# Designs tried in a protein design run: peptides against a protein of PDB entry 6B4J. Part 282

Target 1, 315 residues: chain A of PDB entry 6B4J
Amino acid sequence: DITMQWYQQLQDASMQCVLTFEGLTNSKDSQAKKIKMDLQKAATIPVSQISTIAGSKLKEIFDKIHSLLSGKPVQSGGRSVSVTLNPQGLDFVQYKLAEKFVKQGEEEVASHHEAAFPIAVVASGIWELHPRVGDLILAHLHKKCPYSVPFYPTFKEGMALEDYQRMLGYQVKDSKVEQQDNFLKRMSGMIRLYAAIIQLRWPYGNRQEIHPHGLNHGWRWLAQILNMEPLSDVTATLLFDFLEVCGNALMKQYQVQFWKMLILIKEDYFPRIEAITSSGQMGSFIRLKQFLEKCLQHKDIPVPKGFLTSSFWRS

## One batch from the design tools (peptide; made by RFdiffusion4, then SolubleMPNN)

Design b1_p30_6_s4 (from b1_p30_6, 16 letters changed)
Fold by OpenDDE base, seed 1:
Order: structure tokens, then sequence, then C-alpha cells
Structure b1_p30_6_s4 (fold): chain B 315 residues (1-315), chain A 30 residues (1-30)
């Protein structure tokens, strides 16, 4: 399976990255610990500062992240910080930066869907300049949200139920599994972030270059989802989240082919979702149904709320 | 807990159906 091979390659690359900076992470030396903490803050704080407020602020954040990844010193916590302070500093920063982008999907986008766009445009622009950060974003995303690949993790004989729940993307703490609504909220945030990344280009980059992970991956994602047996609540939720965020971009890119896919969803895939949807899960199903019916009726997919306008970039 | 058990059961049933049906007839959308 090409999809599973790609998933495994990204996970292997991510694991190898962790091994490369193990010396920095496991060091008992006080200076190495200080460097690690300074690098972690320098990588993660700028991402947490991403907001929908102003394009100028977003550019400053981007320039700071890019400077850090380029080996330039940056100000963090009142100190000058550089990846050159430790031989594993770059690998550590790339990993922690990628982890933080996915975490913003899981937390910030999950609570504020509009936050997907400013986070995604920075992530896309950084990915264009630093491909390894993009691969690590995918690795973190795929590990936390296997539905972003998409695939369903296989239960292996002898696997603990808690470990399988974690593989499915659930948080399990003190032998308590996460509530379904919280799980779906986090998965929604990550899918929305992904759907935003694949359509957005950093406006100050070299736009002549091909998007490093563009809308062709969105088309692939939809095709793969439609070839999978639906899951109760999960499929309806994430399919809606994906189409709401990137459906307009996919419509513009694929035209007639996109509408054929939407008809296929409505005529073939919907009855399969409906057949597994309980009365307590109808909310997600109805939301997807209403979205598709509206889009098919109007022959248009609305621009998503929070999409970055020319006025945002002039602010 | 019940919703998670239902989801897990659906995953198990999906896996069984995949094993029984062989490779998914990729709807040639690609």
Amino acid sequence: as target 1 above (315 residues)
Amino acid sequence: MEKVKELLQQYIEIQKKREEKGPLNLIPLL
C-alpha cells in the first residue's frame, strides 16, 4: 500500500530525527539543558503568537522562524538564541517547530476554526524554505490524527486496548479514554489545519515554485476517504471539516471533476454514512448533508470563514 | 465510554470486511 509506505517513511524519518538530538535532550549538563530550553522556546513561542490580527505581525513571526532555521541568532526570552549553540540544535528546533504547528491545530484551531489560516500560511511558507520541517509536520500530524493520512490503524493481537485507543488518536490518561466530543474536536482542528496548509502559499515567497504539499494531496485525501468504510461520527465530522476549509480551493482547481466527486459523496457515500449513524450522532451527519445539499444547489463552495484576504496582508 | 467501544467495534468490523473483500476496489477517482 503506497499510502502506508508513505506514512511509515515519515514516521521513520521523525524517529530518526529524535535519535539525532537525543544527546541534547538527555544531557545532564546544565549548559546543554539551558540551550535546550532556549531553543525549545525560540521554536515554539513564535508559533503561539500567530493570530488573525495583522499580516505585518504574521510576517514578523515568519521572518523570526525562518531566521532561527537559517542559523541566525534570534531574540527569545531576552536572550540571543541560535541553533548553532549545539550540533543537534537544528534538528531539535525543526522537530519542535513541526510539533508545535500540529499542536496549534489540535488546540487552537480546534477551538477557533479561523485560526487555521494564519497558522497554515506560516507553516506552508516555512515548509517551502525548509522541506524537513514539512515532513516533520506530516509525521506529527499523521501520528496524532491517522485520519489525516487517511488510514485506520490495525489492532494487533495482544495489543492493549489503551494503546490501540492512542493509535486511533485518543488521549488516554490514568486509564481513562478521552470523551468522543473532545476527540472529534481535536481531530477537526488538525484536519482543518491540514486542509488550510495544502491550499495556502506564503505571499512573500517565490510563487513560481510548486507548492511543496499542494491541493493534489487534498484530492488524494478525498479519494482515499471515499474508498474507506465510514466510521460513525468521525467520517461525517472530518469530511465536513475538510470540505468546509478546502472545498472552494478544490472546486477552483478540479472544476467538473470536483463536482463529480461531490455527487459521488451524495449518491453513494452518504447512504453508507447514514446506515452507521446513530440518533445521537445525527448532528455531524446533518451538518455534512446540509453543506453538500447547499453546495450542489448553488453550484458553489463558499470561501471558508477566516480565509486570508488582501486587506489582512495590508494590515 | 460506550461511543468509543462502538467506534472500536466498527474498526474491527471494517478490518474484517477488508480482509474478506481483498484490496479495496479503488474507485478510479485518481
Scores: peptide ipSAE 0.061, ipTM 0.678, DockQ to the pose 0.472
Fold by OpenDDE base, seed 5:
Structure b1_p30_6_s4 (fold): chain B 315 residues (1-315), chain A 30 residues (1-30)
Amino acid sequence: as target 1 above (315 residues)
Amino acid sequence: MEKVKELLQQYIEIQKKREEKGPLNLIPLL
């Protein structure tokens, strides 16, 4: 299908990117190893410094990442670092930067949901200027969270159970599969980050340009989820996470069509989630129920907690 | 472990149902 083709194309592009910088990553040369480490730090440290503290600090981080991707020297670890230090430096930095954005969804946003917005606005602004970083963000996101596509990976004959668990997005270490609550926490963080990216624009960019991966992908995601059989706990969790983060933006964009979609979710799809929900999974189900009922009753979806205000950008 | 086994079983059941029903006509929810 078209969704699986898109998934595969992004994975292929990501694999090709890895192959392009293999010489840098596999080099035994001491200078190449040093360059690799410096480039990796220069790409990833700024992303780890993203916070909800001040808009000015967020701008500094953005400008540093953009400068690095533009071939300009940046200060990292007390050294001047540039992607021009190695012919594979740009590809490596783009890949590691994209990987780090998704890791911040998986780790930081998973623990602090409000962190989605400052991370997402930087990611969106970088994607606008550097489309290849955006494709690599999607590739990393889709690989770690198939539900972000969305699709359910197929078990193939002869596949090891551990490999199938990894395809589903579970971490498997030393033949131990991740606990369900930790899995859902990581998936939630990645979905929340994605839902923030598709609605946010960098305020200092060219706002006349179309969002490189905008709210139309949010509409597509909802439509695709509704056409899928629900999964116990997973569907209720991630549908709530998505709607809590981007539901207000979708409501403003699609208006009457969005409300028709929300009614369809409540009347047709929600009973299908209920039918597969066990007594031990009622938490996610009840949370989704209460959210849908509140939104339909009030005819409004609240602005998500942590949404960046004009006062944030003046700080 | 039990919750993961349950989810895996659901994936297998969904796969079987998809194979039995043929291609879901993606009604474009327009």
Scores: peptide ipSAE 0.271, ipTM 0.763, DockQ to the pose 0.457
Fold by OpenDDE base, seed 4:
Structure b1_p30_6_s4 (fold): chain B 315 residues (1-315), chain A 30 residues (1-30)
Amino acid sequence: as target 1 above (315 residues)
Amino acid sequence: MEKVKELLQQYIEIQKKREEKGPLNLIPLL
């Protein structure tokens, strides 16, 4: 399967990256530990500062991340920090930055859906300039949310139930699996972030270049989902999340083809979701139903709440 | 806990059906 090969290649690249900076991460030397912590903070703090407040502040954050990845010194925690402080510094920063973007999907976007857009536009712009960060974003995203690929992880004979739950994207702590609502909330955040990344471009980059991971991947994602058997609550939730965030962009890009797909979702795929939806899962089902019906009736998909306007970039 | 068990059961059932049907040909919707 081409999708599984792509998944595995990204996981292998991510694992190879971890091995490359193992010397930095496992060092007992006090200076190396200090460098590691400084690099980790320099990579992650700017991402946590991303907000919907002002375009100028978002540009400052982007420029800081790009400077760090370009080997330039940046101020972090009152110190000058550079990836050149250690031979493994660049690989470590790229990995930790990518991990942090996905974590913002999992945590921040999960709680505040509008946060997807400022995070995604920075991630997209950084990906354009630093393709390896993009591959690592995908690797982290796919590992935490297999539905972002999409695929369903295979239960292997002799696998522990907890390990299979982790492969499905569940958090398992002290032999306790997370509650379904918390799981779906995290998955929603990651899918919304992904749906934002594939449609957004950094406005100060070279717009003549092709998006490194554009809307064609959104089309592929939908096609793959429709070719999969639905899961109770999960499919209805994530399909809604995806269409709410990137449906307007897909509509503009694919026009008549998009509407044919949306009809197919409503007429052929939605009944399959209904057939597996229990009375306790009607919330996600009804939300998807109402969204599809409204979009088909109006022949329009609304611009998502939190979409970055021209006024945001002038602030 | 019950919802998680239900989802796991659905994954197992989907896996069995996929093993029976072979590789899903990605019909390019293109």
Scores: peptide ipSAE 0.089, ipTM 0.688, DockQ to the pose 0.455
Fold by OpenDDE base, seed 3:
Structure b1_p30_6_s4 (fold): chain B 315 residues (1-315), chain A 30 residues (1-30)
Amino acid sequence: as target 1 above (315 residues)
Amino acid sequence: MEKVKELLQQYIEIQKKREEKGPLNLIPLL
């Protein structure tokens, strides 16, 4: 399966990255520990500062992240920090930056859906300049949210139930599995972030270049989902999240083909979701239903709330 | 807990169906 090969390749690259900076992460040396902490802060704090407030602030954050990844010194925590402070510094920063972008999907976007767009445009712009960060974003995303690939992890004989739950994306702490609503909230945030990344380009980059992971991957994602058996609550939730965020962009890109896909979703796939939906899961089902019906009736998908306008970039 | 068990059961059933049906007919990426 080409999708599983791609998934595994990204996971292998991520694992190799971890091994590459293991010397930095496992060092007992006080200076190496300090460098590690400074690099970790320099990689993660700017991402946490991303907000919907002003395009100018977003540009400053982008420029800081790009400068760090380019080997330039940046100010972090009142210190000058550079990836050149350690031979493994760049690999470590790329990994931690990618991890942080996905974590913002999991936490910030999960709670504030509109936050997907400013985070995603920075992530997309950084990915364009630093492809390895993009691959690591995918690796982290796919590991935390297998539905972003999409695939269903295989239960292997002899596997512990908790380990399988973790493979499915659940958090398991102290032998307690995460509540379904919290799980779906986190998955929603990551899918919304992904759906935003694939459609957004950094406005100050070379727009003539092809998007490194563009809307064609959104089309692939939809096609793959439709070929999968639906899961109770999960499929209805994430399909809605994806279409709400990138449906307008997909409609503009694929036009008639997109509408054929949406009809296929409504007529063939939606009944399959219905057949597995219990009375306690009707919320996500009804939300998807209403969205599909409205879009088909109006022959339009609304621009998602939080989409970055030209006025945002002038602020 | 019950919802997670239901999902786990669905995953197992999906795996069985995949093993029975063979490779997913990918809708051609147009």
Scores: peptide ipSAE 0.276, ipTM 0.768, DockQ to the pose 0.517

Design b1_p30_7_s1 (from b1_p30_7, 11 letters changed)
Fold by OpenDDE base, seed 1:
Structure b1_p30_7_s1 (fold): chain B 315 residues (1-315), chain A 30 residues (1-30)
Amino acid sequence: as target 1 above (315 residues)
Amino acid sequence: EEEKEKKEKEELEKLRKKIEELEKEVEELE
């Protein structure tokens, strides 16, 4: 399976990255700890500052992240910080930055769906300039949300239940598994962020270049989901989230082929979702149903709420 | 009715094959 091979390659690359900066992360030296903390803050704080307020502020944040990744000193916490402060600094910053983008999907986008777009456009722009950050974003995303690959983790003989739950993307703390609603909320945020990344280009970059991880991956994701047996509540939720965020972009890109896919979803795949949907899961099911019916009836998918317009970039 | 159902099934299968082909094309680009 080429998809699982790709998944494993990204996980291996992420693991190798962690090993490369282990000296920095495990150091007991006070100066190394200080550098680690400063680099971690420099990598993550700008991402947390991303907002829908103004395009100019978003550009400032992007420029700061790019400067840091380029080996230039940046101001963070009242200090000058550079990845050159430690030989492992760049690898560490790339890893932590990628992790933070995915965390913003998991937390911020999960609570505020519109936040997907400003986060995603920065992530896409950074990915274009720093491909390794993009690979690490995928690695973090895939690990936290296997449905973004997509694949459904299977229980293996001898596996602990908690480990299986974690593989499925659940948080398990003190032997207590996360509630299904919170789980789906986090997964939704990550899928929405991914769906935004694959369609957005940083407006101040070289737009003539191919998107480093573009809409073709959105098509792949849909195709693979349709070739899998649906999971109760999960598939209906995430399929809706994905289509709501990137359905308009896919429609514009693939035109007639997109509509064929949408018909296949409605006529072939949706009944399979219905067959596994319990009375307690009708919310996600009904939402997907209404979305599909509306889109097919109007022969249009609306631009998602929060999509960044030209007016945003002039602010 | 049976002919209509057969044609609908054939069309759905054709669409599934086309989607699978497009999936493979994307995989080759990865």
Scores: peptide ipSAE 0.029, ipTM 0.607, DockQ to the pose 0.249
Fold by OpenDDE base, seed 5:
Parts: C-alpha cells; sequence; structure tokens
Structure b1_p30_7_s1 (fold): chain B 315 residues (1-315), chain A 30 residues (1-30)
C-alpha cells in the first residue's frame, strides 16, 4: 500500500531525526542541558503565542520562528538563542517545532476550532520555507492521529490491548484508556488543523510557488477515507470536521467534481456510516447528515468560522 | 450474515470505482 509506505517513510525520517539529536537530548553536561532547554523554548513558545487577535502579531511570531530555523539568533526568555549553539540544534528545533504545531491541534484546536486557522497559516508558511518541518509535522500528526493518513490500525496477534489503543490514537495512562469523547475531541482538533494547513498560504511568502502540501492532499484524504470501511463514530466525526474546515476550499478548487464527491458521500458512503452507528453515537452521525444535506440543498459550503480575512491581516 | 458481508463488499467496490473515476476526472482538469 503506497499510503502505508508513505506513512512509514515519514515515521522513519522522524525516528532518524530523534537519533540525530540524541547527543543533545541525552547530554549530562550542564551547558548542553541549558542549550537544549533554550532551544526547546525558542521553538515552542512562539507557537503557543499564536492567536486570532491580530495579523501583525502573527507575522512577528512567524518571523521569529523563521529566523530561528534560518540560523539567526532570536530572543527567548531574555537570552539570545541560536540553533548554531549545538551541531544538532537545527534538527532538534525542527522536530520540537513540528511536534508543537501538532500539539496545538491536539489541544488548542480541539477546544477552540477557530484556532486552527492562525496556527495552520503559520505552519503552512514555515513548511514552505522549511520542508523538513513539514515532513515532521506530518510524522507527528500521523503518529498521533492515524486517521490523518488515513488508515485504521489493526490489532495484531500477541499485541497488548494498551498498545493497540495507543496505535488507534488513544492516550493510555496508568492502564486507563482515554474516554471516547476526549479521544474524538483531540482527533478532531488535529484533523481540523490539517484541513486548514492544506488550504492556507502565508500571505507574505512567494505565492507563485506551489503549496508544499496543498488541497490535492485534501482530495486524496477524502478519496482514501471513502475507500475504507467506516469506523463507528470516528469516521462520521472526522469527515464532518474535515469538510467543515476545508469543504469550501475544495468546492472552489474542484467545483463540479467536488459536488460529485459530496453526492457520493451522501448517497453511497453515508448509508455505510449509518449501518455501523449505534444509538449512542447518533450525535456525530446527525451532525454530518445535517451538514451534507444543508450543503447539497444550498449548493454551497460555508466559509468556516475563524477563516482569516483580509481585515485580519490589516490588524 | 455471509451474504450480507458479500453484499457490503460489493457495494464498497462499486464506491471505489466511482471514486477512481472522480480522481481521473480531477487529474484531467489539472
Amino acid sequence: as target 1 above (315 residues)
Amino acid sequence: EEEKEKKEKEELEKLRKKIEELEKEVEELE
């Protein structure tokens, strides 16, 4: 399976990255520990500061991240920090930055769906300039949310139940599996972030360049989801999340073909979701149903709430 | 039950073919 090969390649690259900076992460030297901490903060704090408040602030954050990745010194925690402080500094920062973007999907976007857009536009812009960060974003995303690939992990003989649950994306702590609602909330956040990334371009970049991971991957994601048997609650939830965030962009890009896809979802795939939906899972199912029916009736996909407008960039 | 599973597989295969057709149409437009 080509998709699984791609998944594995990204995971391997991510693992190799971790091995590359292992010297920095495992160092017992006080100076190395300080450098590690400074680099980690420099990589992650700007991402945590991303907000929907002002475009100017978002630009400052972007410029800071880009400067750090470019080997320039940046101010972090009152100190000058550079990836040049350690030979593994750049790899470490790229990895931690990518991890943080995905974590913001998992946490911030999960709780505040509109936060997807400012995070995504920064991530997209950084990805355009720093492709390795993009690959690492995908690697982190795919590991935490296999449904973003998409694939559904299977239980293998001899596998511990907890390991299978983790492969599915559940958090397992002290032999307690995460509640389904929290799981779906986190998965939703990550899918929404991904759906935002693939459609957004940093407005101050070179717009003549092709998006490094654009809407064609959105089409692919939909096609792959539809080629899979639905999972109870999961498929209905994430399909809705994806379409709500990037459906308008897909409609504009693919026009008639998008509507054919949407009809196919409603007529051919939706009954399959219904067949596996229990009475306790009707919420996600009904939400998807209503969304599809409304979109088909109005022949329009609404612009998602939180979509960044020209007025945002003037603030 | 076996007949039901067979029918579901056949329906999925029909869906896959429709998706493949759409993918081709999109590729032709790009």
Scores: peptide ipSAE 0.332, ipTM 0.815, DockQ to the pose 0.876
Fold by OpenDDE base, seed 3:
Order: sequence, then C-alpha cells, then structure tokens
Structure b1_p30_7_s1 (fold): chain B 315 residues (1-315), chain A 30 residues (1-30)
Amino acid sequence: as target 1 above (315 residues)
Amino acid sequence: EEEKEKKEKEELEKLRKKIEELEKEVEELE
C-alpha cells in the first residue's frame, strides 16, 4: 500500500529527526539547556500569536519564523536567538515548529474553526520555503490523527487496549481514555487545519511554483476515505469537517468530477455510514447529510467561514 | 425498474473506478 509506505516513511523521517537533535535535548549542560529552551520558544511562540486580526501581523509572524529557519537571529523573550547556537538547532526548531502547527490544529482550530485559515496559510508558506518542516507537519499530523492519512488503525492480537486507543488518536491518561466528544473535537481541528493548508498559498511567495502539498492531496484524501469502510462517528464527522473547509476549493478545481464524487457519497457511501451509526451518533451523520443535501440542491459549496480575503491582507 | 437499478449501480461502480484512477494519478505526481 503506497499510502502506508508514505505514512511510514514520514514517521521514520520524524524519528530520525528526533535522533539527530538528541544531543541537544538530552544535554545536561546548562548552556545547552538554555539554548534548547530559547529555540523552543522562538519556534513556538510566533505560531501561538497567529490570529485572524490583521494580515500585516500575520506577515510579521511569517517573516520571524522564516528568519529563524534561515539561520538569522530573531528576538524571542527579550533575547537574540539563532539556530546557529547549536549544531542541532535547526533540526530541533523544524521539529518543534511542525509539532506546534499540528498542536494549533488540535487545540485552537478545534475550538475556533476560523483559526484554521491564518494558521494554515503560514504553515503552507513556511512549507514552500522549508520542505522539511512540511514533512514533519505531516508526520506529526498523521501520528496524532491517522484519519488524515487516511487509515483506520486496527487492533492487533496481543495489543493492549490503551495502545490501540492511542493509535486511534485518543489521549489516554492514568488509564482513562478521553471522552468521544473531546477526541472528535481534536481530530476535527487537525483535519480542518489540513484541509486549509492544501488550498492556501502564502500571498507574498513565488506563486509560480506548485503548491508543495496542494489540492491534489485533498482529492486523494477523499478518494481514499470513500474506498475505505467507514468508521462509526469518525468518518461522518471528519468528512464533514474536510468538505466544509476545502469543498469550495475542490469544487472550483475539479468541477464536474467533484460533483460526481459528492453524488457517490450521497448515493453509495451514506448508506454505509448509516449502517454503522448508532442512535447516539446520529448527530454527526445528520450534519453531514444536511450539508451534502444543501450543496447538491444549490449546486454550490459555500466559501468557509474565516477564509482569508483580499481585505484581510490589506489590514 | 430492476434493469434501471442495475444500470445505475454499474454507473456508480464506473465512477468509483474513475475516482480510484484519479487517486493513483495524484499519487504518481507526488
């Protein structure tokens, strides 16, 4: 399976990255610890500052992240910080930056869906300039949300239930698995972020270049989801999230082919989702159904709330 | 009616195959 090979390759690359900066992370030297903390803050704080308020502020954040990744000194916490402070500094920053982008999907986007777009456009722009950050974003995303690949992890003989739950993307703390609503909320945030990344280009970059991970991956994702057996509650939830965020862009890109896919979802895939949907899970199913029925009836998918407009970039 | 339903099912299957082909094309472009 090419998809699973891709998944594993990204995970392996991520693991290798961790090993490359292990010297920095495991150092007992006080100076190395300080550098590590400074680099971590320099990588993650700008991402936390991303907001929907102004395009100018977003550009400043982007420029700061790009400067850091380019080996230039940046101001963080009142100090000058550079990846050149340690030979492993760049690898560490790339890893932590990618991790933070995914975490913003998991937390911020999960709570505020409109936040997907400003985070995603920065992530896309950074990915264009720093492909390794993009690969690490995917690695972190796939690990936390296997449905973003997509694949549904299977229980293997001899596996502990908790390990299986973690593979599914659940948080397990003190032998307590997170509630389904919190799980789905986090997964939704990550899928929405991904759906935003694949359609957005940084407006101040070289637009002549192909998107490093564009809408073709959105088409792939949908096709793969439709070729899989649905998972109870999860498939209906995430399919809705994905289509709400990038459905308009996919419609514009793939036109008639996209509409045929929506018809396939309604006529063929919905019955399969329904067959595995319990009475307590009907909410996600109904939401997806209503969305698709509305889109098919109107022959349009609305631009998602929070989509970045020209006015945003002039602010 | 049964023949119409059969034809519709066949068209859906053709569409599914086309989607799979498009998926592969995208993967090859990656």
Scores: peptide ipSAE 0.029, ipTM 0.603, DockQ to the pose 0.310
Fold by OpenDDE base, seed 4:
Structure b1_p30_7_s1 (fold): chain B 315 residues (1-315), chain A 30 residues (1-30)
Amino acid sequence: as target 1 above (315 residues)
Amino acid sequence: EEEKEKKEKEELEKLRKKIEELEKEVEELE
């Protein structure tokens, strides 16, 4: 399976990256610890500052991240910080930055769906300039949300239940698995972030270049989902999240083919979701149903709430 | 009614095949 090969390649690259900066992360030297902390803050704080407030502020954040990744000194915590402070500094920063983007999907977007767009446009712009960060974003995303690949992890003989739950994307703390609602909320945030990344381009970059991970991956994702058996609650939730965020963009890009896919979802795939949906899971099912019916009736998919407009970039 | 159901199934199968073809095209571009 080419998709699973791609998944594994990204995971391998991520693991290799971790090994590359192990000297920095495991160092007991006081100076190395200081550098690590400074680099980690420099990589993660700007991402946490991303907001829907103003395009100008978003540009400042982007420029700061790009400067850091370019080996330029940046101000962080009242200090001048550069990836050149340690030979492993760049790899460490790229990894931590990518991890932080995915974490913002998991936390911020999960709670505030509109936050997907400003985070995604920065991530997309950084990915365009720093492809390794993009690969690491995918690696982190795929590990936390296998449904973003998509694939459904299977229980293997001899596997601990907790390990299987973690593979499915659940958080397990003190032998307690997270509640289903919290799990789905986190998965939703990550899928929404991904759906935003594949459609957005940084407006101040070279727009003539091909998107490094564009809408074609959205089409692929949908096609693969439709070729898989649905999972209870998960498929209905994430399919809705994905279509709500990038459905309008897919409609514009693929036109008639998109509508054929949407009809196929409604007429062929949706009954399969219904068949596995319990009475307690009707919320996600009904939400997807209403969305599909409305879109098909109106022959339109609305622009998602929080989509960045020209007015945002002028602020 | 049976003829309508048969036609609908055939149309859905045609759509499915087209989606699969488009999936392959995207994979080849990756």
Scores: peptide ipSAE 0.026, ipTM 0.601, DockQ to the pose 0.258

